# Peptides against a protein of PDB entry 3S8F, part 74

Target 1, 157 residues: chain A of PDB entry 3S8F
Amino acid sequence: VLTLFVAVPSLMTAFTVAASLEFAGRLRGGRGLFGWIRALPWDNPAFVAPVLGLLGFIPGGAGGIVNASFTLDYVVHNTAWVPGHFHLQVASLVTLTAMGSLYWLLPNLTGKPISDAQRRLGLAVVWLWFLGMMIMAVGLHWAGLLNVPRRAYIAQV
Target 2, 166 residues: chain B of PDB entry 3S8F
Amino acid sequence: DEHKAHKAILAYEKGWLAFSLAMLFVFIALIAYTLATHTAGVIPAGKLERVDPTTVRQEGPWADPAQAVVQTGPNQYTVYVLAFAFGYQPNPIEVPQGAEIVFKITSPDVIHGFHVEGTNINVEVLPGEVSTVRYTFKRPGEYRIICNQYCGLGHQNMFGTIVVKE

## One batch from the design tools (peptide; aimed at target 1 E22 W36, target 2 A8)

Design b2_p27_4_s1 (made by RFdiffusion4, then SolubleMPNN; from b2_p27_4, 16 letters changed)
Fold by OpenDDE base, seed 5:
Structure b2_p27_4_s1 (fold): chain B 157 residues (1-157), chain C 166 residues (1-166), chain A 27 residues (1-27)
Amino acid sequence: as target 1 above (157 residues)
Amino acid sequence: as target 2 above (166 residues)
Amino acid sequence: LKELALLVYNSSVAMLLSILPLVNEAL
């Protein structure tokens, strides 16, 4: 009940952010249905990290609704699905947001901009993290659907 | 102009909020679809039963492992299972193939899991409550029971077996 | 509380690791 309650405002917030991103992209010269996405500052790890976090949060949020379902919980409860969900929510959204925040915060605190090399390295770190998390999450969700148990060192599959 | 930008943002928000509402319905539909396709084979109990965990080992249907499997009708059985630190009782659980089995599972100590490999039987077992799961084994053989809820130092070694006989 | 503590710990570690590209300019 509580999970479903928070799902609505979370979705509203997420899509409000998306609206802001669309507006920003269009201001930066993006046109068309998806052209505004390309116009966003993908060269800035402080931007990329949170956005990738949000992207990971989308399937995670859907999974949250599944987990909160009385009937569907019988399928996924205490399986590898649950860790998969957690890693999407925490290790994707929260962690990437934290990473992105640091890429913004530290330069501002020190008054020194990051070097181009550091920027490129930061982008690599963020993208690799996201890729790894997506692989892990997909694997865990898939394993969960195959009834791989949570909190067990063995599986029939 | 900040004011113009604000108005533009609001316009986009309306579209995205509408999309958000549509997505809610999509999620509901996906839930319904998943439910229809993945719930076969297990019928959960619709009622809550309670027991005294302090006496469940001494009296009642869980007290004697030899009497744990009860035939309740033609091709119907009830199995009274205890999940405890760190194992299951009875072990093995012997049931006939093709029979409708009603598992009545409880715990005398702490919370455990009851996950039967090769099936969609997966329930938490709470002291003082009876978990009920109805299942029919179509294939003979051995099915391993796994505890998937942390219950102490021996959790990782807590296994049981269901033997389905022809 | 234990899970929360673990979350805080893991998040902190992740944050610390994320600053590696910025060490030269941030220090």
Scores: peptide ipSAE 0.010, ipTM 0.688, DockQ to the pose 0.024
OpenDDE base, seeds 1, 2, 3, 4: peptide ipSAE 0.007, 0.005, 0.008, 0.000; ipTM 0.726, 0.679, 0.715, 0.710

Design b2_p27_4_s2 (made by RFdiffusion4, then SolubleMPNN; from b2_p27_4, 17 letters changed)
Fold by OpenDDE base, seed 3:
Order: sequence, then structure tokens, then C-alpha cells
Structure b2_p27_4_s2 (fold): chain B 157 residues (1-157), chain C 166 residues (1-166), chain A 27 residues (1-27)
Amino acid sequence: as target 1 above (157 residues)
Amino acid sequence: as target 2 above (166 residues)
Amino acid sequence: LKELALFVYNSSVAMLLSILPMVNEAL
């Protein structure tokens, strides 16, 4: 029971980030329950990348709770489920955050802003990355539930 | 106005934190309700059984593959399985259809996996510990055992077979 | 693209629905 309390700080952090996004969106003129989301700078890959990472992190976090659950872990342990979880956490959140950081950091370090073409390309990259990661992650989780083993090149299904 | 901005940020943070706490309470309440009204399908942890991995090959029930399958009662068997780098012993494991099989699995060397395709048998095998799995094969045929825990250079080729006889 | 999106959506729903019984058994 106490082990699951580790999720509390994580949830608090997640909701704090959400609060920051809401504030930013409202500051940018967004109104209403969801209007602030649209007001966020979706034309900036440095913003979009980590946000997409966060979106991927939500189901990943839920999976983390599953993996930490004694009885549920018995079902998913050492199956394709676990790699699916990792790809959401590392290859989605961490990687996209790193990508987003680079889209901001490199122009600032070099003193040269990115061109509009580079910006559009960056947006395409992060969205395609996210899409691919979601497809793969869903597939891995599904395969895991079908008892496909991890660390094996063969499976019954 | 920086002060107003900070105050606004704090208000949003407090709101989301309150929401978080409320949701946490709801989840805890739901868990409590479920626990109170339903029997948890938790498999009770059995007694931790240990074995000396340095001698398991020389003496004891795992030492002789020919004696690995032990009939313990009518339609009941215990199978003493070794997972090692890189295979399983005995291999194949031959058991009767419809019999209750208790697998006693251990390792003489490193951690291995014991994943039986077509079944819900999926356990890690630790040196010095005995993994116990109970299963009844309802269908005759061959069931492949896969090592799903990295155990070295030959990990990917570490397979076994359970043959269920009619 | 539409079919792919639907596939992903349906797969996600199926996954979530598959977890629910497990949670029910675990709790």
C-alpha cells in the first residue's frame, strides 16, 4: 500500500505542469474550459515536443502503477507490456523533451534563429515521432496482454 | 504586474493540487470499496524456498534429469526443473494430460526466465530460490519454454519443451 | 490514415478494457 504512495508526488508534478500550461494558455488569450489549450504555441516545435511527451507519459504513468501493483505485475511482467511502458516513458517523454530542448537551445547558443522551413520540419518530426511512438506503444501493450514475451524473437501469437 | 502574475500562478497551482488530492481520495475510496466488497484474487505468497545453487546439480531432486518428474499422487506430479545457461533440464519435460503439475524451478548459475507458451506460466528463476508454479495441461501437445530474462550470450537460443501426453 | 487512426483507437480501448478485469481481480 505504501509503495503506491510514490505515485502521489508524480501526480502532483503532473498537475502542476498542467496548471502552468493553463496559466500560459490563458495568458495568451485562451478562455473557457478548453480554450486555453488552443491558445498555446502549437507552431513552436520546442513547445510541441515536450507537450506531446507529456501526453504519452499519461498512459505510461498509468502503466507504471500497473507495473508496481503486485497482482497486476504478475500478468504483465516480462511481457511486451514492459517495453511498451518504457517506450512511453523514455522514448516519448524524455526523448521528445530532449528534442524540444534542442529546438530551443541550439538557436540560442548559435545566435541564429531557425528558419520557417526548419520550424515546419521540426513540427513534422515531433508529430510523426509521437504518432509512431503511440502506435508502437499500443501494439506492445496489446501484445503484452496477449502474453507475448519480452527479450524473445519469437512468440506464439 | 509581477505580483499579480505570481498570485495567479499560485491560484492555478492550488486548484490543480486540490483536484489532484480530490481524485486521490476518490481512487482510495474506490479501492477501499472494492476491497471491502470483493475478494482480492491475490495469490498468497508461498513460503520462500531456498536451495544452494552450488550443489543443486550434484545432489537433491534437481540432480538427475531422469528423476525430475515425480508422481506425488493420483494424477499429480512434481517436476524439478533447472534453468541454466543455456537451456532447461529436463528437456523435454514429459507430463500427462489433465494431471496437476507442480513445477519446482531453480537455477544453478544466473537469473533466467520460465515462460511457457500457451499458458499463463511466466516466472523468473533466481539462483538460490525455488520458483513454484502449479498448472494443469488440458490439451496434449508441445509447449515451448522461452527464457524471457537476459542471461548471457546464448539467451536468445535458450528454449525448452513440455510434451503433454494423452 | 483514417483506418490507422481507428485501429489505434480501438486497440487502445481494447487494452484499457482488458486491464479493468485485472484491476477488479487485484482489488
Scores: peptide ipSAE 0.013, ipTM 0.738, DockQ to the pose 0.042
OpenDDE base, seeds 1, 2, 4, 5: peptide ipSAE 0.007, 0.000, 0.012, 0.000; ipTM 0.730, 0.674, 0.704, 0.688; seed 1 fails the geometry check

Design b2_p27_4_s3 (made by RFdiffusion4, then SolubleMPNN; from b2_p27_4, 15 letters changed)
Fold by OpenDDE base, seed 4:
Structure b2_p27_4_s3 (fold): chain B 157 residues (1-157), chain C 166 residues (1-166), chain A 27 residues (1-27)
Amino acid sequence: as target 1 above (157 residues)
Amino acid sequence: as target 2 above (166 residues)
Amino acid sequence: LLELALLVYNSSIAMLLSILPMVNEAL
């Protein structure tokens, strides 16, 4: 149960980030319950990448709670569920955040802004990455629930 | 203006906090659903049982594979299983259909996995500790044991078999 | 373009691999 308390600061962080995004969206002219989302700079890969990472991190975080619970971990431990979890955490959030950081960092280091073509390519890259990771993660979680083992080249027949 | 921004963010945090409380109920419901559908037969953690991994092959109930299956009651058995690099003993494990089987699993060397296909038996096996799993095989046949914890160069080939007899 | 191609390639593989368990269950 103590391990589950780790979820508290994580959730607090998630909601503070969400609040910051809402604030930013409203500053950009977004109105209503969801209008602020549309007002965010979805045309900037440096923004989109880490946000997509955060979106992937939400189900990953929920999975973390599952993995940390004694009773539920009995079901999912050392199954394909676990790889599904950390692909959301590492290969989605961390990787996409790194990608987003590069889209900000490289122009600053080179002193040259990214071209419109590069911007569009960047958007395509991060969205495709996110999509692939989500599909993979869902598949791995599903396989895990079907008792497909982790660290084995064979699956349950 | 940083203060104004902070205050504005705080206002939104209140909304998101309310949302979080609502989501807690959703998560509880999902957990309940998962427990109801996937956790049937979960064995509660018992007292930690320890064994000396350096002598487990030489003395005690794990020492002789031929005596690994012990009848403890009319329809109850205890099976003493060793997971080692790279296999299981006894192999095959022969048990009767419909009998309550208590697996006592340990390792003489490194950490291994004990995953029985077609069952909910899936435990890590640690040297010096005894893993206990209770299961009743309702269907006769062969059940493959898979090592799902990396244990060395031969990990990928580490398999065992449980034969359930009619 | 190479980066995009690699991402498309990897995403496709990931998608295919993730669907296999579902297909296996259905068949």
Scores: peptide ipSAE 0.020, ipTM 0.710, DockQ to the pose 0.022
OpenDDE base, seeds 1, 2, 3, 5: peptide ipSAE 0.013, 0.014, 0.014, 0.017; ipTM 0.722, 0.680, 0.720, 0.687

Design b2_p27_4_s4 (made by RFdiffusion4, then SolubleMPNN; from b2_p27_4, 16 letters changed)
Fold by OpenDDE base, seed 5:
Structure b2_p27_4_s4 (fold): chain B 157 residues (1-157), chain C 166 residues (1-166), chain A 27 residues (1-27)
Amino acid sequence: as target 1 above (157 residues)
Amino acid sequence: as target 2 above (166 residues)
Amino acid sequence: LKELLLQVYTSSVAMLLSILPMVNEAL
């Protein structure tokens, strides 16, 4: 019940953010159905990190609804699916947002912009993190659907 | 200006909110599909049954492991299983192939898991509550029971076995 | 610090090795 209650405002927030991004992209010269995405500041790790977090949160949020469903939870409960869900929500969205916040906060606190090398390194870090999280999450979700148990060091599958 | 930009954002928000509503229905459909394709072979009881965890070892159908497997029909059995720190009783559980098995599982101590490998049997076992799962083993052999709920220092070593006889 | 780095490395490798078979089986 609580999860379903939180799901509605979360979806509203997510789509509001998406709307803002579309508007910003169009203001930056993006056109067409997807052209606005390319116009966003993908060269800034402070932007890229939380956006990648949001992308990871989409399947995670869907998974949250699955986990909260009485009928579907009995399939995935206490399987590797659950850690997969957690890592999408916490290790993807929350962690990437925190990482992005650092790329904004440190320059702000020091009064000095990050170097180009630091910026490029930051982009590499957040993209690699996202890739790793997606691989792990997909693996855990699939393992869960194959009935690999949670909190067990051994499985028949 | 800021006001014009705000109005434009609102227009986009309306479209995205409509999309959000549509996606909600898609998610519901996906949940239904997943349930239909991954739940075959296990039928939950759908009822609440209570038991006293402090006496379950001394009296009642769980008290004697030798009497844990009860034939209730021509091809039907009820198995009274205890999940405890740190194992299962009886162990092994011996049942015939092709018979409908009703597992009635409870705990005398803490919460445990009851996950049978090679099947979709996966339930939480709560002290004071009886978990009921119905399953028919189609293949003979050994099926390992795994505790997938942390229950203490010996959790990782808590295993049982179901032996399905031809 | 050395032990910490080693733990991070071994943990990362273990994670990768654990997930790859799962993905392979799922596909």
Scores: peptide ipSAE 0.024, ipTM 0.696, DockQ to the pose 0.021
OpenDDE base, seeds 1, 2, 3, 4: peptide ipSAE 0.018, 0.007, 0.012, 0.000; ipTM 0.722, 0.677, 0.729, 0.704

Design b2_p27_5 (made by RFdiffusion4; failed a check: too like the target's own chain)
Pose (drawn by RFdiffusion4):
Structure b2_p27_5 (pose): chain A 157 residues (1-157), chain B 166 residues (1-166), chain P 27 residues (1-27)
Amino acid sequence: as target 1 above (157 residues)
Amino acid sequence: as target 2 above (166 residues)
Amino acid sequence: SLFWVFLALLVVLFLGFVFFFVAYLRS
């Protein structure tokens, strides 16, 4: 029960952050129900990386609520589902957010500029990392529901 | 406009938060339902039941695997199961279908998992402790036990079998 | 069975967020 309550701050974060992004999209001219998304600064890796990380956090958090549901944990406990869940949370959102900091934080700390080419390369890196984490989350959640255990060299069997 | 957008955002946030709370409460009620049904039998016994892992293969209910299945009620069998590096004894565990099975599971060495494929049986096995779970097999046939806690280099090949007789 | 029902309710939870967010956009 208390774990289900720990989920409320992230459920609140989902709205406060989503409304903040929508407000920014509208300031930049976006209209429609989706125009606000397209009008956001998708050319900036510091923007893109946490946003993509937040997108993967939606299934990441959904799996966490499942794991927190006591008897439901007996379906997924110590299976590949669990790495599927935590890659979405830490290996995607937390890691992507830190990667995006290379693009505003590093210049601030070192004075070293980020070139146009380095910016585009950062865009590719955060997209490939995000997409790779999403594909693997699918493989691991599904294999977990099929009772494949975590922490196993299953290629040797 | 900022004042307006702000007001509207807070208003609908309050709504979302109430809905999100109502949804979490429904999950809590649904979990409470499972805890009142036979499906909750796979929840391990909360009572501490200590044993000695260094003599468990020499004395006590785990020393003779052929004697591991004991009828404890008219439709109940207790099964003493040893999960060790890297296997389970007895092998196979043989039980009748439709009977309640109380698995008492310990390990002489390291922590092992005990995950019965196709069931909700999924329990950690700790040396020095006995893990007790309950389940009734409704369908006869062979069930595979998977070790789902890393117990060393033999972990990926650590399996066992439960045969549910007709 | 409850597990699948629970996953479906998570989808409803998400659609609830979409609902409140769309209502906010239309307001």

Design b2_p27_5_s1 (made by RFdiffusion4, then SolubleMPNN; from b2_p27_5, 17 letters changed)
Fold by OpenDDE base, seed 2:
Structure b2_p27_5_s1 (fold): chain B 157 residues (1-157), chain C 166 residues (1-166), chain A 27 residues (1-27)
Amino acid sequence: as target 1 above (157 residues)
Amino acid sequence: as target 2 above (166 residues)
Amino acid sequence: DVLQQALALLEELLAAFAAYMTAMLRS
């Protein structure tokens, strides 16, 4: 009940952020249904990281609804599904947001912008992190649906 | 300038909020559909049954593993299972094929898991509470019980066996 | 020396990957 209740404002918040991104993208010259996405600053790890976090949070949020549903939770409870959900929520959204915040914060604190090399490295880090997280999450969710237990090193599957 | 930007962003927010609400309804609809079409795998929640974890080993139906399997009727059994650090009792649990088995599981110490491989039996076992699961084994053989709730240093070795006999 | 070369190579590969991803999204 609480999760479902929180889901509403969470969705509103998430899509409000998306609205802000669309506005920003259009201000940057993006046009059309998806052109605004391309216009966003994908060359900035401080931007890319939290956005990737949000993307990972979408399936994680859906999973949260599943976990909070009586009948569906019966299927996934204490299976590898749950760690998959956690990694999307914490290791994706929270972690990537923290990374992005760091890329913004440190230059501001030092008064010095990051070098181009550092920028490129940062982009590589966040994309690779996201990729690895998605692979792991998909695998864990898949295993969970096959009733692979969590907190166990063995499974019949 | 700021006013124009504010007005514009509000328009986008309205659209995205509408989409958000739509997605919410989609999820609700999916849940509703699942509930409406659900025909298998439901273990009805029973009345909460409590037990004293400090005495469960000394008295009551969990005290003697040799008496843990109780025939309650024709082709019906109740099995009183104790999940403890670090194992299960009785072990093995022997039940006949095709019989309706009611597992009543509790713990004398900490929270454990009771996950029977090859089945949909998967419950947490809390000290002071009795977990009740009803299941009928259609296939004979051995079914492994796994603890899927961390319960201490020996958690990874906490296994049991259900032997289903023809 | 060899470590520095390895690190330099790694950095180059990572930078190339980042550029690829950026270009992909911009296209």
Scores: peptide ipSAE 0.022, ipTM 0.685, DockQ to the pose 0.019
OpenDDE base, seeds 1, 3, 4, 5: peptide ipSAE 0.000, 0.006, 0.000, 0.000; ipTM 0.728, 0.727, 0.716, 0.697

Design b2_p27_5_s2 (made by RFdiffusion4, then SolubleMPNN; from b2_p27_5, 20 letters changed)
Fold by OpenDDE base, seed 3:
Structure b2_p27_5_s2 (fold): chain B 157 residues (1-157), chain C 166 residues (1-166), chain A 27 residues (1-27)
Amino acid sequence: as target 1 above (157 residues)
Amino acid sequence: as target 2 above (166 residues)
Amino acid sequence: DVLDRALELLGELLAAFAAQLTALRLS
């Protein structure tokens, strides 16, 4: 029960970020239940990167609750499930946020805006990274549920 | 204008907070459902049991691999297993098919894993602590034990075998 | 287009995952 209560602040934080995104999207002219999403600056890799990280962090966060649950952790502990969780939390959110930060920081530090070609390349990198991470994460979680061990080069499946 | 923006932000935050709480209940419900419906097959854990890792190899039930398998009753056995750098003892572990096996696993050195392929046996083995796992092998054959906790340079080669005899 | 395709792929993967979970439950 206490562990589950720990999830409350995390969810509050996550959805507060979502609230900020909704507000931003609506300020940009987005309307309706989902229109605000489309209105967000998806042409900017500095924006897209951390947002995709957040999207990956959602299932990762849910997995965090699973991993923190005594009985459920018995099922997933030291299986491929765990690295799947890590790749969502670290290799997705943290890494993509760092990438996004870089796309913002470097132009500001140098005083030179990124070229259109650089922008497009950045978008490609971020989206490909996210896609790869999602495929990998789903695969790892799936393998974990099939009792594929972590830290082993062999498995029965 | 600033006040209007502030109110708008607050409204969105309140909405998302409400949503977050709702989702929390959904997640809790899902966990509860899973626990309620998937209780079968869970290996019962024993009570916390301690052992001195510095003497476990010299004295006690883990000291002699030849006496590691102890029949405790009709069709019931206790197997005292050591996970060490880098292997398991006894190796192989020989048990009869259909018998209830209680594995008592500990380590004399560092933390290891005890993952038995083809089963749901998967525990960490801590020095100074005895891991207890209960399992019944329904099928004869060989079951590989894999160390799934990094334990040093030879970790990747740390394997054992359980032989289930007819 | 990229977003749409990504969402579609994610949906397919989630569906496959759900199917696997169902299979495990029914086993």
Scores: peptide ipSAE 0.007, ipTM 0.728, DockQ to the pose 0.034
OpenDDE base, seeds 1, 2, 4, 5: peptide ipSAE 0.006, 0.000, 0.000, 0.000; ipTM 0.730, 0.686, 0.723, 0.703; seed 5 fails the geometry check

Design b2_p27_5_s3 (made by RFdiffusion4, then SolubleMPNN; from b2_p27_5, 17 letters changed)
Fold by OpenDDE base, seed 1:
Structure b2_p27_5_s3 (fold): chain B 157 residues (1-157), chain C 166 residues (1-166), chain A 27 residues (1-27)
Amino acid sequence: as target 1 above (157 residues)
Amino acid sequence: as target 2 above (166 residues)
Amino acid sequence: SVLDEALRLLEELLAAFAAVMTAYLLS
């Protein structure tokens, strides 16, 4: 139980970010319970990328609690579940955040705005990345629950 | 304007913080539920048992693979298994169906894995420590042991076999 | 069984997402 409380700071941080998103969306004219989401700048890859990363981080965080559990870890440890968790936390959140930061940083450093074509390409890249990561993560978690071992090229299933 | 924005931000933060706390309890509840409904197959860690990895091959219960399977009682056995680069001993491990098997697993060299297909046996094997796993094989046949911890160039080919006899 | 159903639903959602994104990218 005490181990689970380690999630409190992370949850607080995550949902504070969510609060910032809601505020931003409402500031941009979004109304209602979910209307603020639509009002966010989904046409900007610098925004979309880290947000998609955050979305992937949610199930990853839940999985982190599982992995930290003494008893539940016996089920998932050294199975494909673990790589699934990693890919949500690192290859999704961290990587997408890095990608997003690039779309903001380079234009600012060079003083040159991105073209519309570059913007659209960027959106395609981050969305495709997210999709691929979600497919892989789901597959890895599923395989892990089927007791597919980590670091092995063969399995009973 | 700044004051108004500040108040709005605080309101949203408070709401989301409350939600975060609620979700924490949901996660705890889910874990509790899982533990309550899936208690079978959980193997306690027990006390830490230590061995000298430098001598485990020469003396003690792991030294002779021919003596690795020890009957400790009626329908009860202890199997002393070595995981090494790159394999397991004894290999195969022969045990009777329906018997309670206590695996005592250690390593003379590096960290290995001990994952038995078709079972929930899955432990890491550390040099200097003894991993203890209790299991009863209900079905006869061959069960493959897979190393699921990287242990060197031959890791991918490190396999063993448990043969369960009728 | 419940887990299998949940995983199936997730796969369906991912497939739907892929379809929507494909349409989006081709528009």
Scores: peptide ipSAE 0.024, ipTM 0.736, DockQ to the pose 0.047
OpenDDE base, seeds 2, 3, 4, 5: peptide ipSAE 0.010, 0.017, 0.011, 0.000; ipTM 0.669, 0.733, 0.717, 0.687

Design b2_p27_5_s4 (made by RFdiffusion4, then SolubleMPNN; from b2_p27_5, 16 letters changed)
Fold by OpenDDE base, seed 1:
Structure b2_p27_5_s4 (fold): chain B 157 residues (1-157), chain C 166 residues (1-166), chain A 27 residues (1-27)
Amino acid sequence: as target 1 above (157 residues)
Amino acid sequence: as target 2 above (166 residues)
Amino acid sequence: DVLERALALLEGLLAGFLAVMNAYLES
């Protein structure tokens, strides 16, 4: 049980970010329980990318708790479950955050704004990436639960 | 204006912090539920046992594959298995159906995996340590052992077989 | 059979995604 307390700082951080998003959305005119979400700048890939990363990080974090559990880890350890977890944490959150940061950083460094075409292309890229990561992650977690081994090219199932 | 903004931010943070704490308890509850309902499927780890990986091939219970399967009681066996680069010994491992098998697995070289298809046997094998798993094979036949821990160039081809006899 | 069903699902999801994205990008 004590091991699970490691999740406290992470959860606090995650939900603080969520609080910041809510505040930002409300400043942009969003109202109601969920109206602030719609008010967020979904037309900006620099915003969309890290937010999608955060969304992928949520189930990944939950999986992290499972992986940290002594008894539950016995079930998932060295199965396809593990790379599924990694792809949510690294290939989703970290990667999408990096992608999003470029859409902010490059225009600021060069002093030139991105074109509308570049903006739209960026949105397509990050959404497509997110979709692919979610599909793969679900598949890997599922395979892991079916005892598909990690680091093996064969499986009984 | 800054004071108003600060108060608003504080209110949102308090709400989300409360939610965070609630979710923590939900996760704990889910883990507790899972453990309560699925503990029967978990093979408990044995006591810490150490061996010298440099001599395990020359002396001791792992030295002779022909003597690897030891009957310890009625319908009870201990099997001393070596995982090495790149295979397992004995190979095949022959055990009776319905017998309680205690696998004592170690490595003379590097870290390997011991994943038995069709079972929940899945342990890492560390040089200098003995992994202990207990299992009863209910169905006769062949069970493939897969190395699921990278151990070198031949890792992908490192397999063994457990033959369960009627 | 499982693979075929999985691929079919993937194709469907991709097609749906592209349709939604196209609509979104043009808005």
Scores: peptide ipSAE 0.021, ipTM 0.732, DockQ to the pose 0.032
OpenDDE base, seeds 2, 3, 4, 5: peptide ipSAE 0.000, 0.013, 0.000, 0.000; ipTM 0.667, 0.718, 0.706, 0.689

Design b2_p27_6 (made by RFdiffusion4)
Pose (drawn by RFdiffusion4):
Structure b2_p27_6 (pose): chain A 157 residues (1-157), chain B 166 residues (1-166), chain P 27 residues (1-27)
Amino acid sequence: as target 1 above (157 residues)
Amino acid sequence: as target 2 above (166 residues)
Amino acid sequence: LLHLLLFFYWSVIVAVLVALLLLSAHL
């Protein structure tokens, strides 16, 4: 029960952050129900990386609520589902957010500029990392529901 | 405009938060339902039941695997199961279909998992402790036990079998 | 129990997506 309550701050974060992004999209001219998304600064890796991380957090958090549901945990406990869940939370959102900081924080700390080429390369890196985490989340959640255990060298069997 | 967008955002946020709370409460009620049904038998016994891992293969209910299945009620069997590096005894565990099975599971060495494929049986096995879970097999046949807690280099090949007789 | 698990899993995703879409319509 208390774990289901720990989920409320992230459910609140989902709205406060989503409304903040929608407000920014509207300031930048976006209209429609989706125009506000397209009008956001998708050329900036510091923007893109946490946003993509937040997108993967939606299934990441859904899996966490499942794991927190006591008897439902007996379906997925110590299976590949658990790594599927935590790659979405820490290996995607937290890691992508830190990667995006290379693009505003590093210049601030070192004075070293980020070139146009380095910016595009950062875009590719955060997209590939995000997409790779999403594909693997699918493989691990599914294999987990099929009772494949975590922490196993299953290629040797 | 900012004042307006702000007001509207807070108003809808309050609504979302109420909905999201109502959803979590429904899940809590649904979990409470499972805890009142037979499906909750796989929840391990909360009572501490200590044993000694260094003598469990020499004395006590786990010393003779052929004697591991004991009828404890008219439709009940207790099964003493040893999960060790890297296997389970007895092998196979043989039980009748439709009977309640109380698995008492310990380990002489390291922590092992006990995950019965196709069931909700999924319990950690700790040396020095006895893990007790309950389940009734409704379908006869062979069920594979998977070790789902890393117990060393033999972990990926650590399996066992439950045969549910007709 | 698996069906309940999947329900929990998808209900949260659908709820977040629907809430974001309604927020866009509201604004």

